# Peptides against a protein of PDB entry 3PUK, part 63

Target 1, 227 residues: chain A of PDB entry 3PUK
Amino acid sequence: ERGLKSVVWRKIKTAVFDDCRKEGEWKIMLLDEFTTKLLSSCCKMTDLLEEGITVIENIYKNREPVRQMKALYFISPTPKSVDCFLRDFGSKSEKKYKAAYIYFTDFCPDSLFNKIKASCSKSIRRCKEINISFIPQESQVYTLDVPDAFYYCYSPDPSNASRKEVVMEAMAEQIVTVCATLDENPGVRYKSKPLDNASKLAQLVEKKLEDYYKIDEKGLIKGKTQS

## One batch from the design tools (peptide; aimed at target 1 C108 F113 C120 R125)

Design b2_p27_6_s2 (made by RFdiffusion4, then SolubleMPNN; from b2_p27_6, 9 letters changed)
Fold by OpenDDE base, seed 2:
Structure b2_p27_6_s2 (fold): chain B 227 residues (1-227), chain A 27 residues (1-27)
Amino acid sequence: as target 1 above (227 residues)
Amino acid sequence: EEEEEEKKAEEELKKFEEKLKKRKKLE
């Protein structure tokens, strides 16, 4: 079995690098905090060079303009990352790069997309969502990027109930991206625990999986698979 | 060539927007 890292890399290669590839063209790649971790987990700098990336830059840092080169933005759909992108292309006279290829790691909110469309539409060459919101650790292990998940999910304090729900929803969304990446529609299994978190999470995952496949461009509803 | 790329980009943004609209209907 190909390890999860290999699957993730293959997805990024196909969905991002192959999608924006132009023969003989080098790009600058802009990363944020999450995508830095993601790429570090599944590839090497030499791999990126092979995909036509000359240099990687941190989107949060002040960067010198390279106006003759196109930029590949592989970023999370957050206000912080989007704001940094907007600063790079918001002014026609002060564009840092020739054009932008944007690939979001997760679903982009309407508000953020509207901001991009309103200010930077002419600079964009690609805008896609690849739906990878997890970090692969080993062949079947991954890490969810949900801050304070453990604290809220396992808190016996009723005052944390609202926060717990938000965290569980975020976890469910990320699990769906794992399933999508692995091309699986799992029959969700869980064991009952005193806090019944597993049952609630399972229900959320099932609902979100159904929604995902309903709106998938391929329109393919997959049968339940074992995972 | 650049004009063709821009046209394709506009089409892509439109498709992206359509996806967003579909998601909103499910919420």
Scores: peptide ipSAE 0.425, ipTM 0.879, DockQ to the pose 0.736
OpenDDE base, seeds 1, 3, 4, 5: peptide ipSAE 0.424, 0.352, 0.400, 0.408; ipTM 0.881, 0.840, 0.872, 0.873; seeds 1, 3, 5 fail the geometry check

Design b2_p27_6_s3 (made by RFdiffusion4, then SolubleMPNN; from b2_p27_6, 9 letters changed)
Fold by OpenDDE base, seed 3:
Structure b2_p27_6_s3 (fold): chain B 227 residues (1-227), chain A 27 residues (1-27)
Amino acid sequence: as target 1 above (227 residues)
Amino acid sequence: MEEEEKKKAEEELEKFEEKLKKRKELE
């Protein structure tokens, strides 16, 4: 059932993580909109930790410098993502990280590549293209439109705890919407390990489903189904 | 160690440029 996801993960592991892995070295990973969705579809934070990633960050956001750590940029070859990278390394005085490893999800146009080369070539330790332009999907999988869900759910920063709760609430709401659309009241299944995120989300979904079906327009309590 | 890393980085950038050129020729 998870065959495509495992294949995509294996490709990323080999092409990106194994390529830049150094024993005992931790990196910060920078993601854009596409790569956030991609990684969220095929891996967990524990998988990233095993690959030497200590923190994931959104490339579009302003971030505090961590000058002692190297950064892994796994991004799409777009002007927006490239411009964000250039802001991190374009000036010697403004370098956010010690060095950069760049992996593009697709072909990088010469115009963008030349712009990178001209501005910050000395900061780049790796620059490669990988061919992953799709998000693996399985049958009976629904994609939720919750911005930054992956980032906040796996953020080690305690200051993001409130935002994590908001994201989980939004996810739960969308799941209930899907269930309502399909006229299903599923028995919620989850894996609680290694983080409590799945358990918390499951509880939110169960509560919202109960509320929805108790107060539905038909006034009928629907029995739990298997999903 | 920094010089070796720099040299390796330059070699990798050169390889990347070559790959980019080849891909453009295929499009």
Scores: peptide ipSAE 0.026, ipTM 0.462, DockQ to the pose 0.195
OpenDDE base, seeds 1, 2, 4, 5: peptide ipSAE 0.026, 0.025, 0.000, 0.027; ipTM 0.450, 0.447, 0.253, 0.429; seeds 1, 5 fail the geometry check

Design b2_p27_6_s4 (made by RFdiffusion4, then SolubleMPNN; from b2_p27_6, 13 letters changed)
Fold by OpenDDE base, seed 3:
Structure b2_p27_6_s4 (fold): chain B 227 residues (1-227), chain A 27 residues (1-27)
Amino acid sequence: as target 1 above (227 residues)
Amino acid sequence: EEKEEEEKAKKELEKFEEKRKKLEELR
């Protein structure tokens, strides 16, 4: 039942914890709403302790400064999470932590990244994307983090058509992150229904999978794998 | 050691920026 959870944990361990790990060093880890759910789904607090995390904190809360400790930010690239980070490091005199290691779960928009670069660059020791924007549920089951996806995809109101398109794009991107995490390029299969949402989503996923693997670190398109 | 971490961060930022640019061009 925990096959996907184990894969996700291994991905986070390799991409985040092993990447910033220093022998004998403890870090404070800052999480947002999504990453709290993500880690809760695939690890225990004891696992985080083994990875050198002394305490986890909610990025949205007001926190007391721990100026001697480095902070690991595992957060979504959202205005809310980024603004909280900026509050922690935006002023030299008011830095909450010694330095920041930032790991985004998904693509960070230029607008947000530029804000970070302009105000907090000297505090950053690491910054990268790990491309995990889903929650593992079971061995082969995951949940997409797309707010109101059901409402817009199945809305009969034509005024929601533009929002439906945005939701489908977001869903397709998250499905691609699942495939990337699993190192798989599955054949997409669907059954059409009156709204044809499955067909449209499948086409978006196929296109995005192709693009993702084409422009990955190796610059190679992977063949179809078993899903 | 902080200098080493800063250099590592710089390299990572460069890679990150390159990937972001490519992805934005596809959207």
Scores: peptide ipSAE 0.336, ipTM 0.829, DockQ to the pose 0.588
OpenDDE base, seeds 1, 2, 4, 5: peptide ipSAE 0.249, 0.341, 0.245, 0.254; ipTM 0.801, 0.826, 0.798, 0.804; seeds 2, 5 fail the geometry check

Design b2_p27_7 (made by RFdiffusion4)
Pose (drawn by RFdiffusion4):
Structure b2_p27_7 (pose): chain A 227 residues (1-227), chain P 27 residues (1-27)
Amino acid sequence: as target 1 above (227 residues)
Amino acid sequence: EEEEEEEEAEEELEELEEKLEKLKELE
């Protein structure tokens, strides 16, 4: 099947689980709020065992160290989600697991990356960005994770316009991961209608996905596709 | 074996760093 959640599942399995899957052994997977909703969206937790995951745990709440099991961190590039990882490895009195495999749902900010590039420890055996920043609500419907996006798009023009841009970029980059997961590099068009916000956004997505496919690394897509 | 694993981990971080620097320069 080609359901939207089937497509995403095919990506997670190959880009995440298979990428660190060692046939004979199992791992513990750690999730933040987003990745929990993402995985609950496109599979049952039963399917995870077949993919090398014996135990899934919340990266937020403290956990007991299992220094003989390797950890699979499947998290978003969020300060909270990352600060929790640094609690397990490096500073201080660490560690908590035998090895660390980090998979970011989206591009990791240099600011956050540096905080883990230092307290690295031989442990972090991998750090990848897979670019999946959306929820496959239905086989044909997707939703983003841009908190309070509606308000910061139609609010007046007061002090909280600086956050409108933050929301506008968050939508743009997040929409781009939808195209990348679908292996599509579509042309961009907006409606040029009420308030003309789709124009500002259409430009951000157009610019960002040009920069994106200048780096992909999957090498499957470059230049505009038939979409 | 331990030294090879350490070199591999460092190469992984350098690849990601180079990717992020390239993205930042394009932006």

Design b2_p27_7_s1 (made by RFdiffusion4, then SolubleMPNN; from b2_p27_7, 7 letters changed)
Fold by OpenDDE base, seed 4:
Structure b2_p27_7_s1 (fold): chain B 227 residues (1-227), chain A 27 residues (1-27)
Amino acid sequence: as target 1 above (227 residues)
Amino acid sequence: EEEEEEKKAEEELKKFEEKLEKRKKLE
């Protein structure tokens, strides 16, 4: 059984490092909170060095310009991470790096992409989405990065209904990224709970899986598999 | 080489945008 960590690393290696690899070129890699945890869970610094990464930097921190080096941004498609990227390249006179390779861990919303396109298009060399929105822990074990999921999903307060939907949407999206990473289109199974959260989540996952494979580069819709 | 990289970048951004648009149509 291939450990989930190895699968995740293999995907990152193929989708990110191999995609932007240039012989003899070193890059600075910028990480956010999520991707720091992600890489820490599935690789070592020595692995990153082998992939041509000289140093990793936290995107949220102030950094000194290294204008002669290209930067690899492996970040989540969030306003916070994107804003930090925009600060690095938004000013013509204050570009932190020579160019940017951007790899999002999830689907990037149009609003964020438009901001990038409007201000930093000339600095970009790659812009791709890699669908890995989970942290591998053990074989077949992962954690979801959805804050307050328990609170909103199990809240008896009707005022939290809208937030509950947002949380469930985020959970469903992350589950889909696991499936995509494993190259699986599972038949979703669940145990119903009194609040019917499991059923709703299952429906969201199923819908998102369908959408994902429809827009996949291969254009291949996989049939449901049993896992 | 830089011009080629910029051209490729523009193409990549275009492809990215097309994917975004395609996704919107499915929603």
Scores: peptide ipSAE 0.368, ipTM 0.853, DockQ to the pose 0.717; fails the geometry check
OpenDDE base, seeds 1, 2, 3, 5: peptide ipSAE 0.053, 0.359, 0.049, 0.046; ipTM 0.593, 0.842, 0.595, 0.582; seeds 1, 2, 3, 5 fail the geometry check

Design b2_p27_7_s2 (made by RFdiffusion4, then SolubleMPNN; from b2_p27_7, 14 letters changed)
Fold by OpenDDE base, seed 3:
Structure b2_p27_7_s2 (fold): chain B 227 residues (1-227), chain A 27 residues (1-27)
Amino acid sequence: as target 1 above (227 residues)
Amino acid sequence: KEKEEEEKAKKELEKFEKKIEEYNKLK
């Protein structure tokens, strides 16, 4: 068993499945692109069965109603995923499912949250944000989910400079999220790369790690570790 | 090496997606 994958699975199990567990109850689970990749990286189908998931559906696809079953939405806080959820519960049409449990992989913007609350509050049994915005690959290897990261980081076009900074900020934030999930404050290492991307990213990560690990949730100072 | 890891990850994802589809058909 790979260490990082095990940690991620354990977090999902406790934060999502245990949170909405009801004895004898089966749920339909709705996934988006990111959460499909995430679960594929850290669990088996048998694991999902054990957690009371009878059917897994892609939230982006057209789906037939299963009105007698509750739905577990494990999705990213994006307009696309939220819009798909709203189509299931927020329209004047009949609800696709009996009720919804929503778990976001990251912070949901207030605009999206308010939209959900205004449209579907009676159908939602749970709405929670969890902090998992990375995909484990190996025991100590992960993939960041930052759209177009490669394109903007390596673009020679000066017009992309502002977007490049945004992308690097997002990557740095996700790296810190990994560290928080693993309860590690690693020493930052990097190699010089074209356009100094690695150096810039390293600086952002170091700054964010310092801020995050100054004081933990219990008010304790955390020391720096080695990755 | 990085490319090889990405390819492996892609293959694993594809396998998982197929299992999901198969699983859903059985329900």
Scores: peptide ipSAE 0.064, ipTM 0.631, DockQ to the pose 0.015
OpenDDE base, seeds 1, 2, 4, 5: peptide ipSAE 0.030, 0.023, 0.038, 0.028; ipTM 0.550, 0.494, 0.583, 0.570

Design b2_p27_7_s3 (made by RFdiffusion4, then SolubleMPNN; from b2_p27_7, 12 letters changed)
Fold by OpenDDE base, seed 4:
Structure b2_p27_7_s3 (fold): chain B 227 residues (1-227), chain A 27 residues (1-27)
Amino acid sequence: as target 1 above (227 residues)
Amino acid sequence: DEKEEEKKAEEELKKFEEKIKKYNELK
């Protein structure tokens, strides 16, 4: 089996770069915090150059307009990233780039989608979900990008219960995206801890896996695979 | 070419919207 990094890169290459690639065309790529880490984990700048990316920019930073170039936004579906995108294309006169290709790492909330649709749809050439919300660390290891996950999951403070649930949900979602990326429907295995976090997470993952495969674009419910 | 790209973009946005809707219905 190929290492996780290779699998992730292959998916990004196929779903993002191959999808928007035009011969002889260079693009500026806009990244957020997560996608910066993601790409850094699975590719080199030389790889991006080969895919027609001339420069990468942080979406959160102020950037000079390059109106003759199209922009590839590879970003998380967060209010912050979306707002930054909207600022780049909020008005015809203020467009920073010629056009936009948007690839989200996960499902975009309705509110954000509607905001995009209403304000700058004419500037968008692509808008897709890629379903990659994890960072590959090693051949078989990945890191979930969930802020303060450790703190809230293992906090004995009952006041953190609500936040813990949110974190657990986010973790479960990201695990499902890993499975989707690897084209696997695993049997979830866990070892319980004193706080039973592993069991709760496993249940969430199982539920979300079921939901994901029910709505899979292929219309197939995949059998469980070894993981 | 640009008009075709716009049309494709609109179609993709529609598909995206439908996908989100389906996802939310299952949640």
Scores: peptide ipSAE 0.028, ipTM 0.508, DockQ to the pose 0.683
OpenDDE base, seeds 1, 2, 3, 5: peptide ipSAE 0.011, 0.028, 0.006, 0.028; ipTM 0.306, 0.512, 0.321, 0.486; seeds 2, 5 fail the geometry check

Design b2_p27_7_s4 (made by RFdiffusion4, then SolubleMPNN; from b2_p27_7, 9 letters changed)
Fold by OpenDDE base, seed 4:
Structure b2_p27_7_s4 (fold): chain B 227 residues (1-227), chain A 27 residues (1-27)
Amino acid sequence: as target 1 above (227 residues)
Amino acid sequence: EEEKEEEEALKELEKFEEKLKKYNELK
C-alpha cells in the first residue's frame, strides 16, 4: 500500500489540480493555515509547479492583485477563509484575480455557501469539496486539525464538557474524512482510557461512517475493511 | 469558453448544495 502522504497527494492531484488544469495556464494558489500544513506534508513546491501553480499565497494576508491570473483557492470551509475569498472577489471592479477555482477540504456550511453563491458566483469557475481535513505525518499516521483537542479531551474540569463534545465531534468528522480518502470503511478499534474518550470517539466515528457511506455518491455501502 | 465555465460552475454549486442538503438531513 502507498503511504498516506502519497494517497493524500494523489487525492489532491486528482480532485483539485487535474480538475482545474488548463494547458499553458498558470494559477496562483491561495491557502489557509490548514491547507498550508496539508500540502507541505505531502508535496514539494516543485510538485506544485508541475501542476501549474506559479506561486502560493496565504489567503489571510493582504495580497497584491494579479488580475491576469486565475486563482485556485484550496481552503477550509471556515468563516475566516471564506471571508477572505469574498474580499478578493466582492466587487467586480476590485477583483484580485481573473477568476476563482474553489476547493474546500470539507462540507461548507449553508450560511457560507449562500454568501459565496450570492456574491461571487460569476467569478467562480469551480466550487467543490474534497473531504480532506487531516494532515498526514507518516506512512500510516495522520494528525487531526482540531484546536485544543488534547486539552479539552483530557481535562478533568466539568466546565469543559460542552467544549469537549464539540472537539470530539470535530475529531470524528476528520477521522471519517481519512477513511473516505483511503476508501476504507474500517472496523473501529480503541483502547479505553480513564475518561472513556476513546470509546466515545469510536462511537461517534462509527455513526459518522455509517452516515457517510449512506450518502456516498456511488450509492454503495462498503463493507468493513481492515484498518 | 468563459460562459461554459460559468455554467459548469453553477452546476457544481447546485450539486454541492444538494449534497450538503442530503448530508444535513442524515446528520
Scores: peptide ipSAE 0.022, ipTM 0.378, DockQ to the pose 0.651
OpenDDE base, seeds 1, 2, 3, 5: peptide ipSAE 0.013, 0.024, 0.015, 0.024; ipTM 0.332, 0.390, 0.360, 0.358; seeds 1, 2, 5 fail the geometry check

Design b2_p27_8 (made by RFdiffusion4)
Pose (drawn by RFdiffusion4):
Structure b2_p27_8 (pose): chain A 227 residues (1-227), chain P 27 residues (1-27)
Amino acid sequence: as target 1 above (227 residues)
Amino acid sequence: EEEEEEEEAEEELEEMEEELEEREELE
């Protein structure tokens, strides 16, 4: 099947689980709020065992160290989600697991990355960005994770316009991961209608997905596709 | 074995760093 959640599942399995899957052994997976919703969206937790995951745990709440099991961190590039990882490895009195495999849902900010580039420890055996920043709500419907996006798009023009841009970029880069997961590099068009916001956004997505496919690394897509 | 694991970890971090530098150049 080609359901939207089937497509995403095919990505997670190949880009995440298979990428660190050692045939004979199992791992512990750690999730933040987003990745929980993402995985619960496109599979049952039963399917995870077949993918090398014996235990899934919340990266937020404190956990008991299992220094003989390797950890699979499947998290978003969020300060909270990352600060929690640094609690397990490096500073201080660490560690908590035998090895660390980090998979970011989206591009990791240099600011956050540096905080883990230092307290690295020989543990972090991998750090990848898989570019999946959306929820496959239905086989044909997707939703983003841009908190309070509606308000910060139609609010007046007061002090909180600086956050409108933050929301506008968050939507743009997040929409781009939808195209990348679908292996599509579509042309961009907006409606040029009420308030003309789709124009500002259409430009951000156009610019960001040009920069995106200048880097992909999957090498499957470059230049505009038939979409 | 420990030295091999350290070299692998360093290679992975260098790859991510190169990707970040390529992004900065494009921006």

Design b2_p27_8_s1 (made by RFdiffusion4, then SolubleMPNN; from b2_p27_8, 10 letters changed)
Fold by OpenDDE base, seed 5:
Structure b2_p27_8_s1 (fold): chain B 227 residues (1-227), chain A 27 residues (1-27)
Amino acid sequence: as target 1 above (227 residues)
Amino acid sequence: EEEEEEKEAEKAIKEFEELLKKRKELE
């Protein structure tokens, strides 16, 4: 039941907490909507305490400054989350925390990074992409965070074609991150549907998997595995 | 100490820029 949850937690522990761990140092962790759900699905507060997190805060809420403590931002690379971060560090006189460690759940667009660099580069101590953009439910079950996915994928209205494409791309990207987390390059299989959405999604996943493994830190192009 | 923190910040930004560059080169 918890196989995928354990894998996700292990990934976060290694890629985030171990990466920024300093002996005797406590951090405040800032989460957005997605990462709140993600962490809630795969760990307990006691686990976070063991990793040196004293308090977790919602990035979207107004928060009191804790200027003597460093902050760990585990957030999605979205304009909303980045804007909240920028409010915390955009002004030298109004910095809410001592410094920031930023870990994005997915690829950060250049435009967002440039905004961060331009406004608060001196406050950054770490900036990385972790590539976990899914929520584990069961051992091999996960949920995708794609707004209105059902509506647009199954819409008979041709006017929604462009929106459907965006949704399909987002879904494909998230599926790739699941595969990456599991260290698998699967032969994609699907059940045919009347609208052939599954086939289209499968093609997108295959293409994105190839791209991902080419740019992986290990520099390895993995062969297709059975799934 | 402040100088060390600035160096760490510069390093962090540089490392991320290198990752972005590498990604772009492989596309």
Scores: peptide ipSAE 0.239, ipTM 0.792, DockQ to the pose 0.654
OpenDDE base, seeds 1, 2, 3, 4: peptide ipSAE 0.232, 0.228, 0.137, 0.229; ipTM 0.790, 0.790, 0.727, 0.786; seed 3 fails the geometry check

Design b2_p27_8_s2 (made by RFdiffusion4, then SolubleMPNN; from b2_p27_8, 11 letters changed)
Fold by OpenDDE base, seed 1:
Structure b2_p27_8_s2 (fold): chain B 227 residues (1-227), chain A 27 residues (1-27)
Amino acid sequence: as target 1 above (227 residues)
Amino acid sequence: EEKEEEKKAEEALKKFEEKLKKRKELE
C-alpha cells in the first residue's frame, strides 16, 4: 500500500543504517530540514530506534556535546548543513561527538567536500553520497526539493528564463534519482501547457534517464516500465 | 532558439554525467 514510502525507507536502511551499523552501538542522528521531512514521511521514531539511533537532533540547533557517542549525519549537501557539521568537528575543543558518519542525500559539490576533508577528515569514519532528493507523499506521489520551482517555471517574466532552466534541470535530476531509487525506467507522460514547461521537463528527464542507465548499467538500458 | 535550447540541454546532461561519475565515498 505504501509503495514509494516503503522503497525509500528500505533504501535509507540499506544505504545508511546498515552501512554504519555496529552491534550494540547507539548513535546520535543529526538531521537537517530536508532529511527531517524525508524521514518523517517514511518512518517512525520506533523504526529509528530499531536501527540503533538513540536520539535525533536538528543540525542547525545549538547542541550540547555528547563526546562518548558517535554521530550519524544524514544531511543534504548544502553550505548550511556542512557548516553546521564543521562547527561540530572543526576544532578539537569544539568536537561534539566521538566520530562522524556522513551520508549526503545527493552529490556533494567539490567545494563542500574539500572543506570537510581539510578540516574534519580525522573525525570522519564514513562519508557517502546517496541519491534521495525527494519526499514521498503517497504510494505514487512525491515532492521535489527544488526551491521556488513553481514560481520560476510558471513565471511569465522573461527575466526568469535562465533561472527557469536551472530549476528545470534540478527537477529533472531529482526525478531521475526517484527512478533510480525505484529501479525503474518509466515512460514519461505530460500535458502540454502554454509555456511548454511540461514538455521541456519530460525531455530533460528522458535524456537524463537514458544517460543514467547507460552509465550505471554498463550500457544496458532497462526497458520502459509502466508507472 | 531551438539550437540554443539543445545546447543548454547538452550542457545540463554533461553536468549530470559528471556528477554520476564523480561520486565520492570516504572510509
Scores: peptide ipSAE 0.025, ipTM 0.324, DockQ to the pose 0.025
OpenDDE base, seeds 2, 3, 4, 5: peptide ipSAE 0.016, 0.024, 0.000, 0.000; ipTM 0.323, 0.340, 0.269, 0.301; seed 5 fails the geometry check

Design b2_p27_8_s3 (made by RFdiffusion4, then SolubleMPNN; from b2_p27_8, 11 letters changed)
Fold by OpenDDE base, seed 5:
Order: structure tokens, then C-alpha cells, then sequence
Structure b2_p27_8_s3 (fold): chain B 227 residues (1-227), chain A 27 residues (1-27)
């Protein structure tokens, strides 16, 4: 497939599968709700098999230990997903898998990493952020995973102001991951909307783009590109 | 072999810590 789906798959292949691939080694892959949707949108099970994944499992479900196999965790950096990971490796005597390769879909907060480090450090073989926090729909269409974004962004109730800010922040972060995936640093353009939400979002995106490209793997501050 | 695996673990943690540190320095 061409377009955004292909770009996303290529990014996952290079950043995740190629990074932890060993010849002749099979891994179990653990997915959360978001990454299940993400992978289903851009690949087939046959593609995963080719990348050395024997079984995919839902991280939220109870699973039987497979102590002789290494596990690839492709998960969002959320308390829920991290807590499930911690249950798998938190006890030395009850580790579900041989070792863990962790790939976060977005920036992992220090607090979550510290929890992982404190309890599971010896089980971790990789820990990386790949920054893909969107779902590709069509060649140039993507879906943001921000709960109730419409409701809070357009709420006339001033009591929702704090929640609106959180939603806007989350949207900005996800837009930045799209740009990063496409290797673009666009000059942000927007249409004026009621309550000036578009302007606020644009400002957040610009700030976050600057931060992202300063700390990316290439170590380059990219110039603005045409979008 | 066990020592090698432990070393890999230490390296993985260190790498991520460095990333977090770098991000903090840019804030």
C-alpha cells in the first residue's frame, strides 16, 4: 500500500522490528488498544510473522507465562499499559517472559520510566520511543487518539477549561508525531475557528516541533518545509 | 551469558536515561 500507511509500516519495521531482530529468534509481541489498531491499519499478520513475531497478545488480558521466549512490548506510554507490563516482570520469580523489548509509541514520562526502572530494569533489553501516536486511515488521512476532543474543545462551559488544555496538548503531541513520521517540519497553517482553537493548537504544534527535532535521532534542527 | 544479558540491560536503561536527561535539558 502507498501513502501514510506504508510510511507508518516502514517506520515500525525499521524502528522496532529491525532494532530487536535476531536471526532465528521468535518473539511474542504484546499490544495495547492503540497499537492493536495501529498495526491492524498498516500491516497483516503475515507481515508480523516475517518480522519474527510468532504470537500477538493483548497486554490487558491474562496470559500464560512463556518463560523461554522474549517479549516485544509495543505499547503506549500510559499508566494502564505500563502497569500491565509491570505485572509481567515485577516479580523475579514470576516473570512471564525471558526478557522485554519495550517500544513506546510516544514520549514516556519520567514517572513511568522510573517505575519500570525500579522494578524491572534487569529484564529490559531495549527501551525506546518511536513516536507514532496516530492511526493512518488513508494516504493522507490520520486519526488522533484524543478522547472527547470535540466535546472539550468546543465546550462553552468554563469549568472545562483545564480539560480543554489537556486535550489540546495531546492533540499537538500527536500532530508532531505525524510530522516526524513523514520527516516534515512544516510551516503551520490553520483556519480561524470559533474560540480560536485552531490558533492555540497551531502554537502548541510549533513549540513541540521545535523540541522534537532538537532531540531526534538525527540530532538535527530541520528547517521548515512546505506542507 | 548471564553477564552479557545483564550488560545489555544496563545499556538499555542507560540509553533511555540519557534520552530523558537530554529532553529535560531542553525544557
Amino acid sequence: as target 1 above (227 residues)
Amino acid sequence: EEEEEEKKSEEAIKEFEELLKKRKELE
Scores: peptide ipSAE 0.526, ipTM 0.910, DockQ to the pose 0.802
OpenDDE base, seeds 1, 2, 3, 4: peptide ipSAE 0.525, 0.513, 0.513, 0.517; ipTM 0.910, 0.907, 0.906, 0.908

Design b2_p27_8_s4 (made by RFdiffusion4, then SolubleMPNN; from b2_p27_8, 14 letters changed)
Fold by OpenDDE base, seed 5:
Structure b2_p27_8_s4 (fold): chain B 227 residues (1-227), chain A 27 residues (1-27)
Amino acid sequence: as target 1 above (227 residues)
Amino acid sequence: KEKEEEEKSKKAIEEFEKLLEKRKKLE
């Protein structure tokens, strides 16, 4: 496969599947819209079977309980996905699965985690952030999941300033996830663009890269690499 | 068995909380 797709798959395999794998145990995997696209871009169903996944289910759809099986939730840290998870485990009497392993594709807000903790903490066996919030397209090409990024970033309307900031923040976070996935801490370079968006984004990326590597599982701050 | 599973859950939650705390300290 293409270079970036292979890297992404390897990251998912090590960070998610290897992390929760038990010999002889099969799990149901729950996906949301983003992770469905992500996995479809970098693996096949046969690959998932090899990783101990018997069935993949859409988290947004109504599903029948399979109480004897553990569930692997590979989802984005959004209110929508989390709410669906909470519906699966929010009631002791109506738990859809035996237990849950949760892997978020990006940083999970405290507010969402607190909701999970308050309602279904006893059902959780893993809760991790793996920071893969992009879709690999080609060897060195990826797609960011930022809604209306172009529109808000280049909007001349001052009323969109707050929205622009949110979009820029989201873009910066996702760029950092790419760097993390590639195990790189690049020196940020950019060209000046209209409204100085490139400069603002670069600043956000640099800041977030620093923060990310400080809290990285490796416990070290990586030096800047060539990109 | 139930106690063991509960302990696993507690550990999972605590581990994640630690990560969140670390992130918060850096902000």
Scores: peptide ipSAE 0.504, ipTM 0.903, DockQ to the pose 0.834
OpenDDE base, seeds 1, 2, 3, 4: peptide ipSAE 0.499, 0.487, 0.485, 0.483; ipTM 0.901, 0.898, 0.898, 0.897

